# Designs tried in a protein design run: peptides against a protein of PDB entry 7AE7. Part 22

Target 1, 321 residues: chain A of PDB entry 7AE7
Amino acid sequence: KVYKDLREFLEVLEQEGQLIRVKEEVNPEPDIAAAGRAAANLGKNQPAVFFEKIKGYKYSVVTNVHGSWQNHALMLGLDKNTSTKDQFYELNRRWDKFPVPPNVVKREAAPCKENVIDKDINLFEILPLYRINEQDGGFYISKASVVTADPEYPDDFNKLNVGTYRIQVKDRDRVGIQALAMHDIAVQLEKAEAENKPLPIAITIGNNPLVTFMASTPVGYNQNEYEFVGALQDGVPMDIVKSDLYDHLYVPAGSEVVLEGHIIPRVRTVEGPFGEFPGSYSGARLQCEVKIDRITHRTNPIFENLYLGIPWTEIDYLMAL

## One batch from the design tools (peptide; made by RFdiffusion4, then SolubleMPNN)

Design b1_p10_3_s4 (from b1_p10_3, 5 letters changed)
Fold by OpenDDE base, seed 4:
Parts: C-alpha cells; structure tokens; sequence
Structure b1_p10_3_s4 (fold): chain B 321 residues (1-321), chain A 10 residues (1-10)
C-alpha cells in the first residue's frame, strides 16, 4: 500500500491495532509524554498514540508514528509482522528504483492548502505545543520535514533538501532551527548568509510517513528525498505542490501544516536545552532563527511530533535502516 | 489514557 498523507497511514495503524486513540482531554504536559512512555512499555509492538483533545488547544497530536518495527513495516506497505530482515530486503530492493520523480499537483488539489494564514501568525493556534522532555528549554517541533534549496541553484531539483532538524518555538511566528555543519541545510544557509540574504524555508509537519523517513535518512547533496520516497513507494510517485511563497520550494501535497518563511541571515539566538536522548541534554547554543511568513494547513491539522521518552526512541527506528 | 497507563504498569 502507498499512503498519500499522514491520515491514510494513521487509519492503517488504527486498523492494524498499532494506534491508541486517546479521546479524553489531556494536559499537554505531562500527559503526552506520559502516554508515550506508557505506549513504549507495551512491549515490542509499540503503537502510535493519537490525542484527540488537548487542553488549551484546538487540534490534535500524534506521537510514536514510527515507534516500532510493526509501524515501520506498515509504512512500507508490508504486513505488520514482516521481519526486520524482510523489511530491510524490501527497502533495499526499492531503494534501487531511485530516482522516482514526484508528481507536481495543482494548488487546488493539495490538502495542505485547505487553509491559509498570512497575517497575525500564531503557531500556538495551529500546533498543540508542549515540552517533550521535562527539562527542555521550550517547545520543540521535532519531526518536521524541512524543505530548503541551494540559493545558487534554486531551480536544481536535485539540490532540493528535505531534512529533519531540531526546531524550537521562539515566538508566535518564530522558530529556532539547529543547522549543523554536517547537514545540507547548513551548506545552503552558508551560501545565503555569505550574501546576507534570507534562506527560503518550508517546515512541513504531519507528512506521508515515507517523507518523514527520508527526511531523517542522509542522502547525497545532489539527491532529492522525494525521488527516494517514490522509490520506497515501489515506483509510485509521491505528490508534491509548490510552496505559496517560493516557486522553487515544493512541499508534500498532503502535509498537515506547512510553515513557510525564511532563515534570518546572520541572526543567532539561544536554542535549547533539548533532551535528544534520555539523560542526554544538548547544551544551549546559538542557533539560526526562522521567521514564519505564511502558514498553510489542512482542516483540523494533526501535529505529528517525535517521541523521545525512553531509551529506544522513535528516532532509533527512523535511523535503524 | 487511564487504560493505557494501567496497561503499561502491568
């Protein structure tokens, strides 16, 4: 099976008994993290946890979407009981299909374009933000697929980068982003900052699970993650749509939320601490700042966020293959 | 949620 969006995947997870739906109102803290820990303790078949109602917020949260080998098998459109060996075999077999170019859909066909916010931007109205770890220095968006391009080659689709980066919410319309030198975004940012120009960015949340997987998977600078998604879909192209602000940025057509904006050149602000792993906090660092200029989102957007509460974190499954 | 928490403690 191929998934167009997060919702189709969550439906399959629920059908397969790999999603727990919490229907009662929860407190963002500590209940989301507590429920994630609880789900992680249910054994090897760790389900996703979907929170329908969050106190003080309008919309839902889902965590631990990639949090098990069963969820990973289902992501590949395999039987949930497919062995890790067979999952690896199938992943490798599909990897060899690269490149599979995406379909560019029209704006009116893209679910991520259902709603637009272009003024009075407030991330807290769209995302049920919470501290993932008790000692986190703020609210994090930890499972976003961040789209940037090479500012020298904006029309080179092979240089379009879709990556996962640590993002701290800084204000209603601002986020900090950790762009480390080893990441393709850092190369692109360096080029923009050399000219004191903003780097265009689209931060996409709640995607097709293979987009999230590929955004967490290192690829070559001249390789497009969307073309790998098509490969991992066994040769079925994924759907992308042009961003509203930038002709050269493409986002997943099915994204729950798209934050469009720019990295402010040569600005650095304090980011962190963040608990990347249990008992391991990164120190506070000066990191880049993104101004959000436009939001597009699906009606009743689902905030997908990473679960980090136990030693075998969701990231371990994302990086295991 | 309470059921989830209960199952995780069992």
Amino acid sequence: as target 1 above (321 residues)
Amino acid sequence: MDELLAKSQA
Scores: peptide ipSAE 0.043, ipTM 0.731, DockQ to the pose 0.030
Fold by OpenDDE base, seed 3:
Structure b1_p10_3_s4 (fold): chain B 321 residues (1-321), chain A 10 residues (1-10)
Amino acid sequence: as target 1 above (321 residues)
Amino acid sequence: MDELLAKSQA
């Protein structure tokens, strides 16, 4: 089985008994985090948790989408009871199919383009934001696939980077992003900042689960994550679409939300703290700031966010393969 | 929610 988007994957998770649907209205804090911890305590078969109604917000949240070996098996389109060994074998077999180039679809065919916000941008109207950990310095977008390009080689598709980075919401139209020196985004940002230019960025939320997986998996600077997604789909290309603001940035066609904007050159603002691991808070640091200039989103967008809590966390599963 | 919490304590 291949998934076009998050919604097709959530349907399969629900059919396979790997998704809990919470239909009653919940408080963003502490109920989302509490339910995530409760799901983690169900043992080895940790389900995703889908919250249909969140107090003070219009849209839904899903968490713990990658939170078990069963969910990973289903992500690969395997039987949910496929052993970790057999999942690893199949992952490696498919990895050798790289590259599988994506399909570029028309704007009109891309679900992520159903709605546009280009004025009076307010992230809180689109995303049901909450503190993941009680001691977090703010609201985090922890499971975004961030698209950037090399500003010296904008037309080189092999240098298009899709990565996962810590993103703190700073204002209605601003986010902080942690671009560490070991990340491909930091190389691209350094080139832009050398010329005092903005770095174009698209922050994509609620993707095909293999996009999220590949965005969390380090690859070579001259390797495109979308071409690995096609490989992991056993040779089926994924669908991408051109961003609205930038001709050289492509986003997953099925993204629930796309935040388009730019990293402000040579600006650093306080970001953090964030509870990345149980009992481990990264201190507050000066980090990059992104201005959001345009939002595109599906009708009734689902905010996919990372479950962080007791081990095994969703990060542990994303990093284990 | 309550059912989820109850199952997590079992």
Scores: peptide ipSAE 0.041, ipTM 0.730, DockQ to the pose 0.030
Fold by OpenDDE base, seed 1:
Structure b1_p10_3_s4 (fold): chain B 321 residues (1-321), chain A 10 residues (1-10)
Amino acid sequence: as target 1 above (321 residues)
Amino acid sequence: MDELLAKSQA
């Protein structure tokens, strides 16, 4: 089984008993985190939790999508009871199929383009933002696949980077992003900042689960994560679409939300703290700032966000494969 | 929500 988007995966999770649907209205805090912790306490077969209604918001949240070995098996299109050993075997077998180039679809064929916001941008109108951990310094977007390119080689598709970074919401149209020196985005940003130019960025939320997986998996600077997604789909290309603002940035065609903008050159603002692990907070730091210039989104977009309540967390599973 | 909480306590 191959998934075009998050929605197709959530449907399979629900069919397999690996998704809990919360239909009643919940408070963003503390109910989302509380329900995530409750789901984690159900044992090793931790389901995703889908919140249909969130007080004060229009749209839904899903969490713990990658939060179990069963969910990882299903992500690979395997039986949910596939052993960890057999999952690793299959992952390694498929990895050898790299590269599998993506399909570039037309704008009109991309679900992420169903709606556009190009003025009066307010992230709070699109994303049901909440504090993931009680002591977080703000609202975080924790499972975004962030797309950037080499500003010196914008047409080199092999240098297109899709990574996962810690993102704090700073304002209606501003986010802080943690671009560490070890990340490919930091290399690209350094080149842009040397010329005092903005770095084009697309922050994609609610993707095909293999996109999220590959965005969290380090690859070489000259390797494209989308070509690994195609490999992990056993040779089936994934669908990508050109961003609206930038000819050189491609986003997953099925993304729930795409935040297009730029990293402001040579600006650093306070970001954090964030509870990356239970009882472990990364302190406040000076981090890069992104201006959001355009949003595209699916109708009734689903905000996929990370569950961090109890080990094993989604991070533990994402890093274990 | 209540069902989820109840299941997590069992």
Scores: peptide ipSAE 0.037, ipTM 0.696, DockQ to the pose 0.030
Fold by OpenDDE base, seed 2:
Structure b1_p10_3_s4 (fold): chain B 321 residues (1-321), chain A 10 residues (1-10)
Amino acid sequence: as target 1 above (321 residues)
Amino acid sequence: MDELLAKSQA
């Protein structure tokens, strides 16, 4: 089975008994993190947790989407009881199908374009933001697929990067992003900053689970993550759409929320701390800052965020394959 | 929520 978006995957997770739906209103803190920890303690078959109602917010949250081997099997369209060995075998078999170019769909056909916010941007109106860990220095967006291009070769689709980065909310229309030197985004940012130019960026939230998987998987600088998504879909292309602000940036057509903006050149602000692993906090550091200039989103957008609470978090599963 | 918490403590 192939999934067009997060919603189709969540439906399958629910059908397979791999999603807990919390229907009662919860407090963003501590209830989201507490429920995630509770779900992780249910044993080896850790389900996703979907929160329908969050106090003080309009929209829903889902966590722990990649939080088990069963969820990974289902992501690959396999039986949920497929062994880790057989998942690896199938992953490797499909990897050899690279490249599978994506389909570029029209704006009118892309669910991520259903709603637009281009003025008075406030991230708190769109995303039910909460502290993931008790000691976090703020609210984090931890499962975004971030799209950037090479500013010297903006039309080279092979240099289009889709990566996962630590993103702290800094203001209503600003986020801090951790662009480490080993990431392709850092190479692209360096080129933009050399010219004192903004780097165009699209931060996409709530994607097809294979997009999130590939955004967390290191690939070559001249390899496009979307072409690997098509390979992992056993040769079925994924759907992408042009961003609204930039002709050279393409986002997943099914994204729940797309934050379009720019990295401000040569600006660094305090970001962190963040609890990346249980009992391990990366300290506060100076990081680059993104100005959000436009938001597009699906009607009733789902905020997908990372579960971090006890060993074998989603990050461990995303890095294990 | 309460059912989820109860199941996690059992």
Scores: peptide ipSAE 0.040, ipTM 0.721, DockQ to the pose 0.030

Design b1_p10_4_s1 (from b1_p10_4, 4 letters changed)
Fold by OpenDDE base, seed 3:
Structure b1_p10_4_s1 (fold): chain B 321 residues (1-321), chain A 10 residues (1-10)
Amino acid sequence: as target 1 above (321 residues)
Amino acid sequence: MLDELLKKGQ
């Protein structure tokens, strides 16, 4: 089984008994985090939790999507009871199919283009934002697949980077991003900042689960994560579409929300703290700032976000293979 | 359902 988007995966999780649907209105704090903790405590078969209604917001949240070995097996299109050993064997077998180039679809064929916001941008109107941890310094987007390119080689598709980075919401149209020196985005940003130029960026939320998996998996600087997604789909290409602002940036065609903008050159602002692990907060640091210039989104977009409460968390499953 | 989930996860 191959998934075009998050919605097809959530349908399979629900059919397989690996998704809990909360239909009653919840408070964003503390109910989302509390339900995530409760789901994590159900044992080894940790389900995703889908919140249909969040007080003060228009749209839904899903968490714990990658939060179990059963969910990981289903992501690979395997039986949910496939052993961790057999999942690892199948992942390695498919990895050797790299590269599998993506299909570039037309704008009118991409679900992420159903709606456009190009003025009066307010992230709080499109994303049901909440504190993941009680002591977090703000609202985080913790499960985004962030698309950037090499500014010296913008047409080199092999240098297109899709990575997962810690993103704090700073204002209605501003986010802080943690671009560490070991990340491919930091290499690309250094080149842009040397010329005092903005770095084009697309922050994609609610993706095909293999896009999220590959965005959390380190690959070579000259290797494209979308070509690994095609490999992990057992040789079936994924669908991508051009961003609206940039001809050289491609986003997953099925993304729930795409935040298009730029990293402001040579600007650093306070970001954090964030609870990356239970009982450990990374301190406040000076981090990069992104201006959001355009949003595209699916009708009734689903905000996918990480659950970070108790080990094993989604991060542990995303990093374990 | 939230209350039932919270009770089962305790």
Scores: peptide ipSAE 0.079, ipTM 0.783, DockQ to the pose 0.034
Fold by OpenDDE base, seed 4:
Structure b1_p10_4_s1 (fold): chain B 321 residues (1-321), chain A 10 residues (1-10)
Amino acid sequence: as target 1 above (321 residues)
Amino acid sequence: MLDELLKKGQ
């Protein structure tokens, strides 16, 4: 099975008994993190947790989407009981199908374009933001697939980068992003900052689970993550759509939320602390700042966020394959 | 359901 979006995957997780739906109103803190920890403690078969109602917010949260080997099997469109060995075999077999170019769909065919916010941007109206860890210095978007391009080669689709980065909410329309020198985004940002130009960015939230997987998987600078998604879909192209602000940025057609904007050149602001691993807080650092200029989103957008609690976390599963 | 989840995860 191939998934067009997060919703199709969540439906399968629910059908397979791999999703817990919390229908009662929860407090963003501590209930989301507490429920994620509880789900992680249910043993080998860690379900996703879907929160339908969050106090003070309009929309839903889902966590632990990639939180088990069963969820990974289902992500690959395999039987949930597929052995880890057979999952690795199938992953490797499909990897050899690279490249599988994506389909560029029309704007009117892209669910991520159902709603537009181009003024009075407030991230808190769209995303049910919460502290993931008790000691976090703010609210994090930890499972976004961030789209950037090489500013010298904006039309080179092979240099289009889709990566996962730590994103702290800084204001209603601003986020901090951790662009480390080892990440392709840092190379692209360096080029933009050399000319004192903004780096165009699209922060995509709530994607096809293979997009999120590939955004967390290191690939070569001249390899496009969307072409790997098509490979991992066993040769079925994924659907992408042009961003609204930038002709050279493409986003998953099915994204729940797309934050379009720019990295402000040569600006650094305090980001953190964040609990990346149990008992390890990365200290506060000066990080890049993104201005959000436009939001597109599905009606009733689902905020997919990473659970970072007691091991094994979703990140351990995302990096283990 | 939250309370049941929390109780099972303890």
Scores: peptide ipSAE 0.098, ipTM 0.792, DockQ to the pose 0.035
Fold by OpenDDE base, seed 2:
Structure b1_p10_4_s1 (fold): chain B 321 residues (1-321), chain A 10 residues (1-10)
Amino acid sequence: as target 1 above (321 residues)
Amino acid sequence: MLDELLKKGQ
């Protein structure tokens, strides 16, 4: 089975008993993190947790989408009881199908384009933001697939990067981003900052689970993560759409929310602390700042965010493959 | 349901 978007995957997780749907209104703190911890303690088959109603917000949150080997089997369109060994065998078999080029769909066919916000941008109106850990220095977007291009070769599709980065909300229309030197985004940012130019960026939230998986998987600088998504779909292309602000940036057609903007050149602001691992906080550091210039989103967008709190967190499953 | 989840996860 192949999934077009997060919603098709959440439907399968619910059918397979791998999703808990919380229908009652919750407080963003502490209830989201507490419910995630409780779900993780239910045993080895950790379900996703979907919160339909969040106090003070209009939209829903889902956490722990990748939080078990059963969820990973289902992501690959396998039986949920497929062994870890057989999942690895199937991943390796499908990896050899690279490259599988994506389909570029029309704007009118892309669910991520259903709604537009181009003025009075306020991230808190679109995303039910909460602190993941009690000691976090702010609200984080921890499961975004971030799209950037090489500013010297903007039309080279092989240099289009889709990566996962730590993103702190700084203001209504601003986020901090951790661009580490080992990531392809840092190479692209260095080129833009050498010329004192903004780096175009699209921060995508609530994707096809294989997009999120590939954005968390290191690949070569001249390899496109979308072409690996098609390989992991056993040769079925994924659907992408052109961004609204930039002709050279493409986003997943089914994204729940797309934040389009730019990294401000040579600006660094305080970001953190953040609890990356249970009991481990990365200290506050000077990080890059993104201005958000446009938002596109699905009607009733789902905020997918990372679950953190118990050893073998969702990040451990994303990095273990 | 949240309270039941919290109780089962303790």
Scores: peptide ipSAE 0.071, ipTM 0.771, DockQ to the pose 0.034
Fold by OpenDDE base, seed 1:
Structure b1_p10_4_s1 (fold): chain B 321 residues (1-321), chain A 10 residues (1-10)
Amino acid sequence: as target 1 above (321 residues)
Amino acid sequence: MLDELLKKGQ
């Protein structure tokens, strides 16, 4: 099985008994985090948790999508009871199919383009934001696939980077992003900042689960994560579409939300703290700031966010492969 | 459902 988007994967998770649907209205705090912790305590077969109704918000949240070996098996289109060993063998077998180039679809064929916000941008109207951990210094977008390119080689598709970064909401239309020197985005940002130019960025939320997986998996600077997604789909290309603001940035066609904007050159603002692991907070630091200039989203967008609770957390599964 | 989930996860 190959998934076009998050929704097709959530349907399979629900069919396989790997998704809990919460239909009653919940408070964003503390109920989302509490329910995530409760689901994690159900044992080794930790389900995703889908919150249909969140008080004060219009849209839904899903968490713990990658939070079990069963969910990883299903992500690979395998039987949910496939052993971790057999999952690893299958992943490696598929990895050798790299590169599998994506399909570029037309704007009209991309579900992420169903709705547009180009003025009066307010992230709180689109994303049901909540504190993941009680001591977090703000609201985090922790499971986004962030798209950037080399500003010297914008047309080199092999240098298109899709990565996962810690993102704090700073204002209605601004986010802080943690671009560490070891990340490909930091190399690209350095080039832009040398010229005092903005770095174009697309922050994509709620993707095909293999996009989220590859965005969390380090690859070479001249390797495109979308071409690995096609490999992990056993040779089936994924669908991408041009961003609205930038001809050189491609986003997953099925993304629930796409935040398009730019990293402000030579600006650093306070970001954090964030509870990356239970009882471990990374302190407040000066980080890059992104201005959001455009949003595209699916109708009734699902905010996919990371579950951070007692180990094994969703991040432990994303890093274990 | 939330209360039931919370009870099962305790």
Scores: peptide ipSAE 0.064, ipTM 0.764, DockQ to the pose 0.035

Design b1_p10_4_s2 (from b1_p10_4, 4 letters changed)
Fold by OpenDDE base, seed 1:
Structure b1_p10_4_s2 (fold): chain B 321 residues (1-321), chain A 10 residues (1-10)
Amino acid sequence: as target 1 above (321 residues)
Amino acid sequence: SLDELLKKGQ
């Protein structure tokens, strides 16, 4: 099975008994984190948790989407009881199919383009933001697939980077992003900052689960994560669409939310702390700042966010394959 | 329900 978007995957998770739906209104804090911890404690079959109603917000949250080996098997379109060994063999078999170029769809065919916000941007109106950990210094977007390109080679599709980075919400239209020196985004940002130019960025939330997986998987600077997604789909291309602001940035056609903007050159602001692991907080640091200039989103967008509970966490599963 | 989930996860 191949998934076009997060919604198709969530449907399969629900059918397979790997999703708990909370239909009652919950408080963003502490209920989301508490429910995530409770779900993680259900044993080996850790389900995703879908919150339909969040007090003070309009839209839904889903967490723990990648939080089990069963969910990973289903992500690969395998039987949920497929052994970790067989998942690994299948992953490697499909990896050898790289590259599988994506399909570029028209704007009108992309679900992520259903709604547009181009003025009076307020992230709190679109994303049900909450503290993932009680001691977090703010609200985090922890499971976004961030799209950037090489500013010297904007038309080189092989240099298009889709990565996962720690993102703190700083204001209604601003986020901090952790671009570490080992990340491809840091190389691209260095080039932009050398010229005192903004780096174009698209922060995509709620994707095809293989996009999220590949965005969390290091690849070569001249390798496109979307072409690996097609490989992992056993040779079925994924669908991408051109961003609204930038001709050289492509986003997953099925993204729930796309935050388009730019990294402000030569600006660093305080970001953190964030509880990356239970009892382990990365300290506050000076990080890059993104101005959000445009939002596109699906109708009734789902905010997919990372569960950071007791091991094994989603990050442990995302790094284990 | 949330309460049922919380109870099962204890």
Scores: peptide ipSAE 0.334, ipTM 0.902, DockQ to the pose 0.034
Fold by OpenDDE base, seed 4:
Structure b1_p10_4_s2 (fold): chain B 321 residues (1-321), chain A 10 residues (1-10)
Amino acid sequence: as target 1 above (321 residues)
Amino acid sequence: SLDELLKKGQ
């Protein structure tokens, strides 16, 4: 099975008993984190947790989407009880199908374009933001697939990067992003900053689970993550759409929320602390700042965010393969 | 429910 978007995957998770739906209104803190911890403690078959109603917010949150081997098997379109060995075998077999170029769909065919916000941007109106860890220095978007390009080669699709980075919300229309030197985004940012130019960026939230998986998987600088998604879909291309602001940036057609903007050149602001692992907080650091210039989103967007509460965390499953 | 989930995860 191939998934067009997060919603199709969540439907399968629910059908397979790998999603808990919380229908009652919850407090963003501490209930989301507490429920994530509880789900992690349910044993080996850790379900996703979907919160339909969050106090003070309009929209839903889902966590722990990749939080188990069962969810990982389902992501690959396999039986949920597929052994880890067979999942690895299938992953490797499909990996050899790279590259599988994506389909570029028309704007009117892309669910991520259903709604547009181009003025009075307020991230808090679109995303039910909360502290993931008790000691976090703010609200984090921890499971976004961030799209950037090489500013020297903007039309080279092979240099289009889709990565996962730590993103702290700074203001209604501002986020901090951790672009480490080892990340492809840092290379691209360095080129932009050398010329004192903004780096175009699209921060995509709530994607096809294979997009999120590939965004967390290191690939070569000249390899496109979307072409791996097609490979991991057993040769079925994924659907992408052109960003609204940038002709050279493509986003998953099915994204729940797309934050389009730019990294402000040569600006650094305090980011953190963040609890990356239980008991390990990265200190506050000066990090890049993104201005959000446009939002596109699906109607009733689902905020997919990472669960980090207890090992094995969702990140361990995303990185274990 | 949240309470049921929290109880099961204890």
Scores: peptide ipSAE 0.381, ipTM 0.918, DockQ to the pose 0.035
Fold by OpenDDE base, seed 2:
Structure b1_p10_4_s2 (fold): chain B 321 residues (1-321), chain A 10 residues (1-10)
Amino acid sequence: as target 1 above (321 residues)
Amino acid sequence: SLDELLKKGQ
């Protein structure tokens, strides 16, 4: 089984008993985080948790999508009871199919383009934002696939980077991003900042689970994560579409939400603290700031966010393969 | 339900 988007994967998770659907209205705090922690405590078969209704918000949240070996097996289109060993074997077998170039679809064919917001941007109207941990310094987007390019080689598709980064919401149209020196985004940002230029960015939320997996998997600077997604789909290309603001940035065609904007050059603002692991907070730091200039989104967008709770956390599964 | 989930996860 190959998934075009998050929705197709959530349907399979639900069919396989790997998704809990909460239909009643919940409070964004503390209920989302509490339910995620509860789901993590259900034993080895940790389900995703889908919240249909969130008080004060219009749209839904899903957490713990990658939160179990069963969910990882299903992500690979395997039987949910496939052993970790056999999942690893299959992942490695498929990895050797790299590169599998993506299909570039027309704007009109991309579900992420169903709706556009280009003025009066307010992230709180589109994303049901909540504190993941009680002591978090704000609201985090912790499971986005962030697209950037080399500003010196913007047309080099092999240098297109799709990564996962810690993102704090700073204002209605501003986010802080943790671009560490070891990340490909930091190399690209350094080049832009050397010239005092903005770095174009697309922050994509709610993707095909293999996109999220590959965005969390380090690859070479000259390797495109989308070409690995096609490999992990056993040679089936994924669908991408041009961003609206930038001809050189491509986003997953099926993304629930796409935040298009730029990293402001040579600006650093306070970000954090954030509880990356239970009882482990990273301190507040000066981090990069992104201005959001345009949003595209699917109708009734699903906010996929990382579950951070008792080990094994969702991040542990994303890092274990 | 949320309550059932929370109870099972305690």
Scores: peptide ipSAE 0.373, ipTM 0.915, DockQ to the pose 0.035
Fold by OpenDDE base, seed 3:
Structure b1_p10_4_s2 (fold): chain B 321 residues (1-321), chain A 10 residues (1-10)
Amino acid sequence: as target 1 above (321 residues)
Amino acid sequence: SLDELLKKGQ
């Protein structure tokens, strides 16, 4: 089976008994993190947790979507009881199908374009933000697929990068992003900053689960993550759409939320701390700052965020390959 | 319920 978006995957997780739906109103803190920990402690069959109602917010949250080998099997469209060995075998078999070019859909056909916010941007109105860890220095978007391009080769689709980066909310319309020198985004940013130009960016939230998986999987600088998604879909192309602000950036057509903007050149602001591992915080560092200029989103968008806890957690499953 | 989940996850 192939999934067009997060919603189709969540439906399958629920049908397969791999999603817990919390229908009662919860407090963002500590209830979301506590429920994630509880789900992780249910044994090997760790379900996703979907929160329909969050106090003080309008929209829903889902966590632990990639939090088990069963969820990983279902992501690949396999039986949930497929052995880890057989999952790896099938993943490797499909990997050899690269490249599978995506389908570019029209704006009017893309669910991520259902709603637009282009003025008075407030991230807190669109995302039910919470502290993932009690000691976090702020609210994090930890499971976004971030789209950037090479500013020297904007029309080279093979240099389009879709990556996962630590993102802290800094203001209503600003986020900090951790772009480390080893990441493809850092190469692209260096080129933009050399000319004192903004780097165009699209931060996509709530995607097809294979997009999220590939955004967390290192690939070559001249390899497009969307073409690997098509390979992992056993040769079925994924659907992408042009961003609203930039002709050279393409986002998943089914994204729940798309934050379009730019990395401000040569600006660094304090970001962190964040609990990347239990009991270990990466200290506060000077990181890049993104200005959000436009938001597009699905009606009643789902905020997908990472659950972090004692291994094996969702991040360990995403990095296990 | 959330409480049932929290209790099972202990």
Scores: peptide ipSAE 0.365, ipTM 0.913, DockQ to the pose 0.034

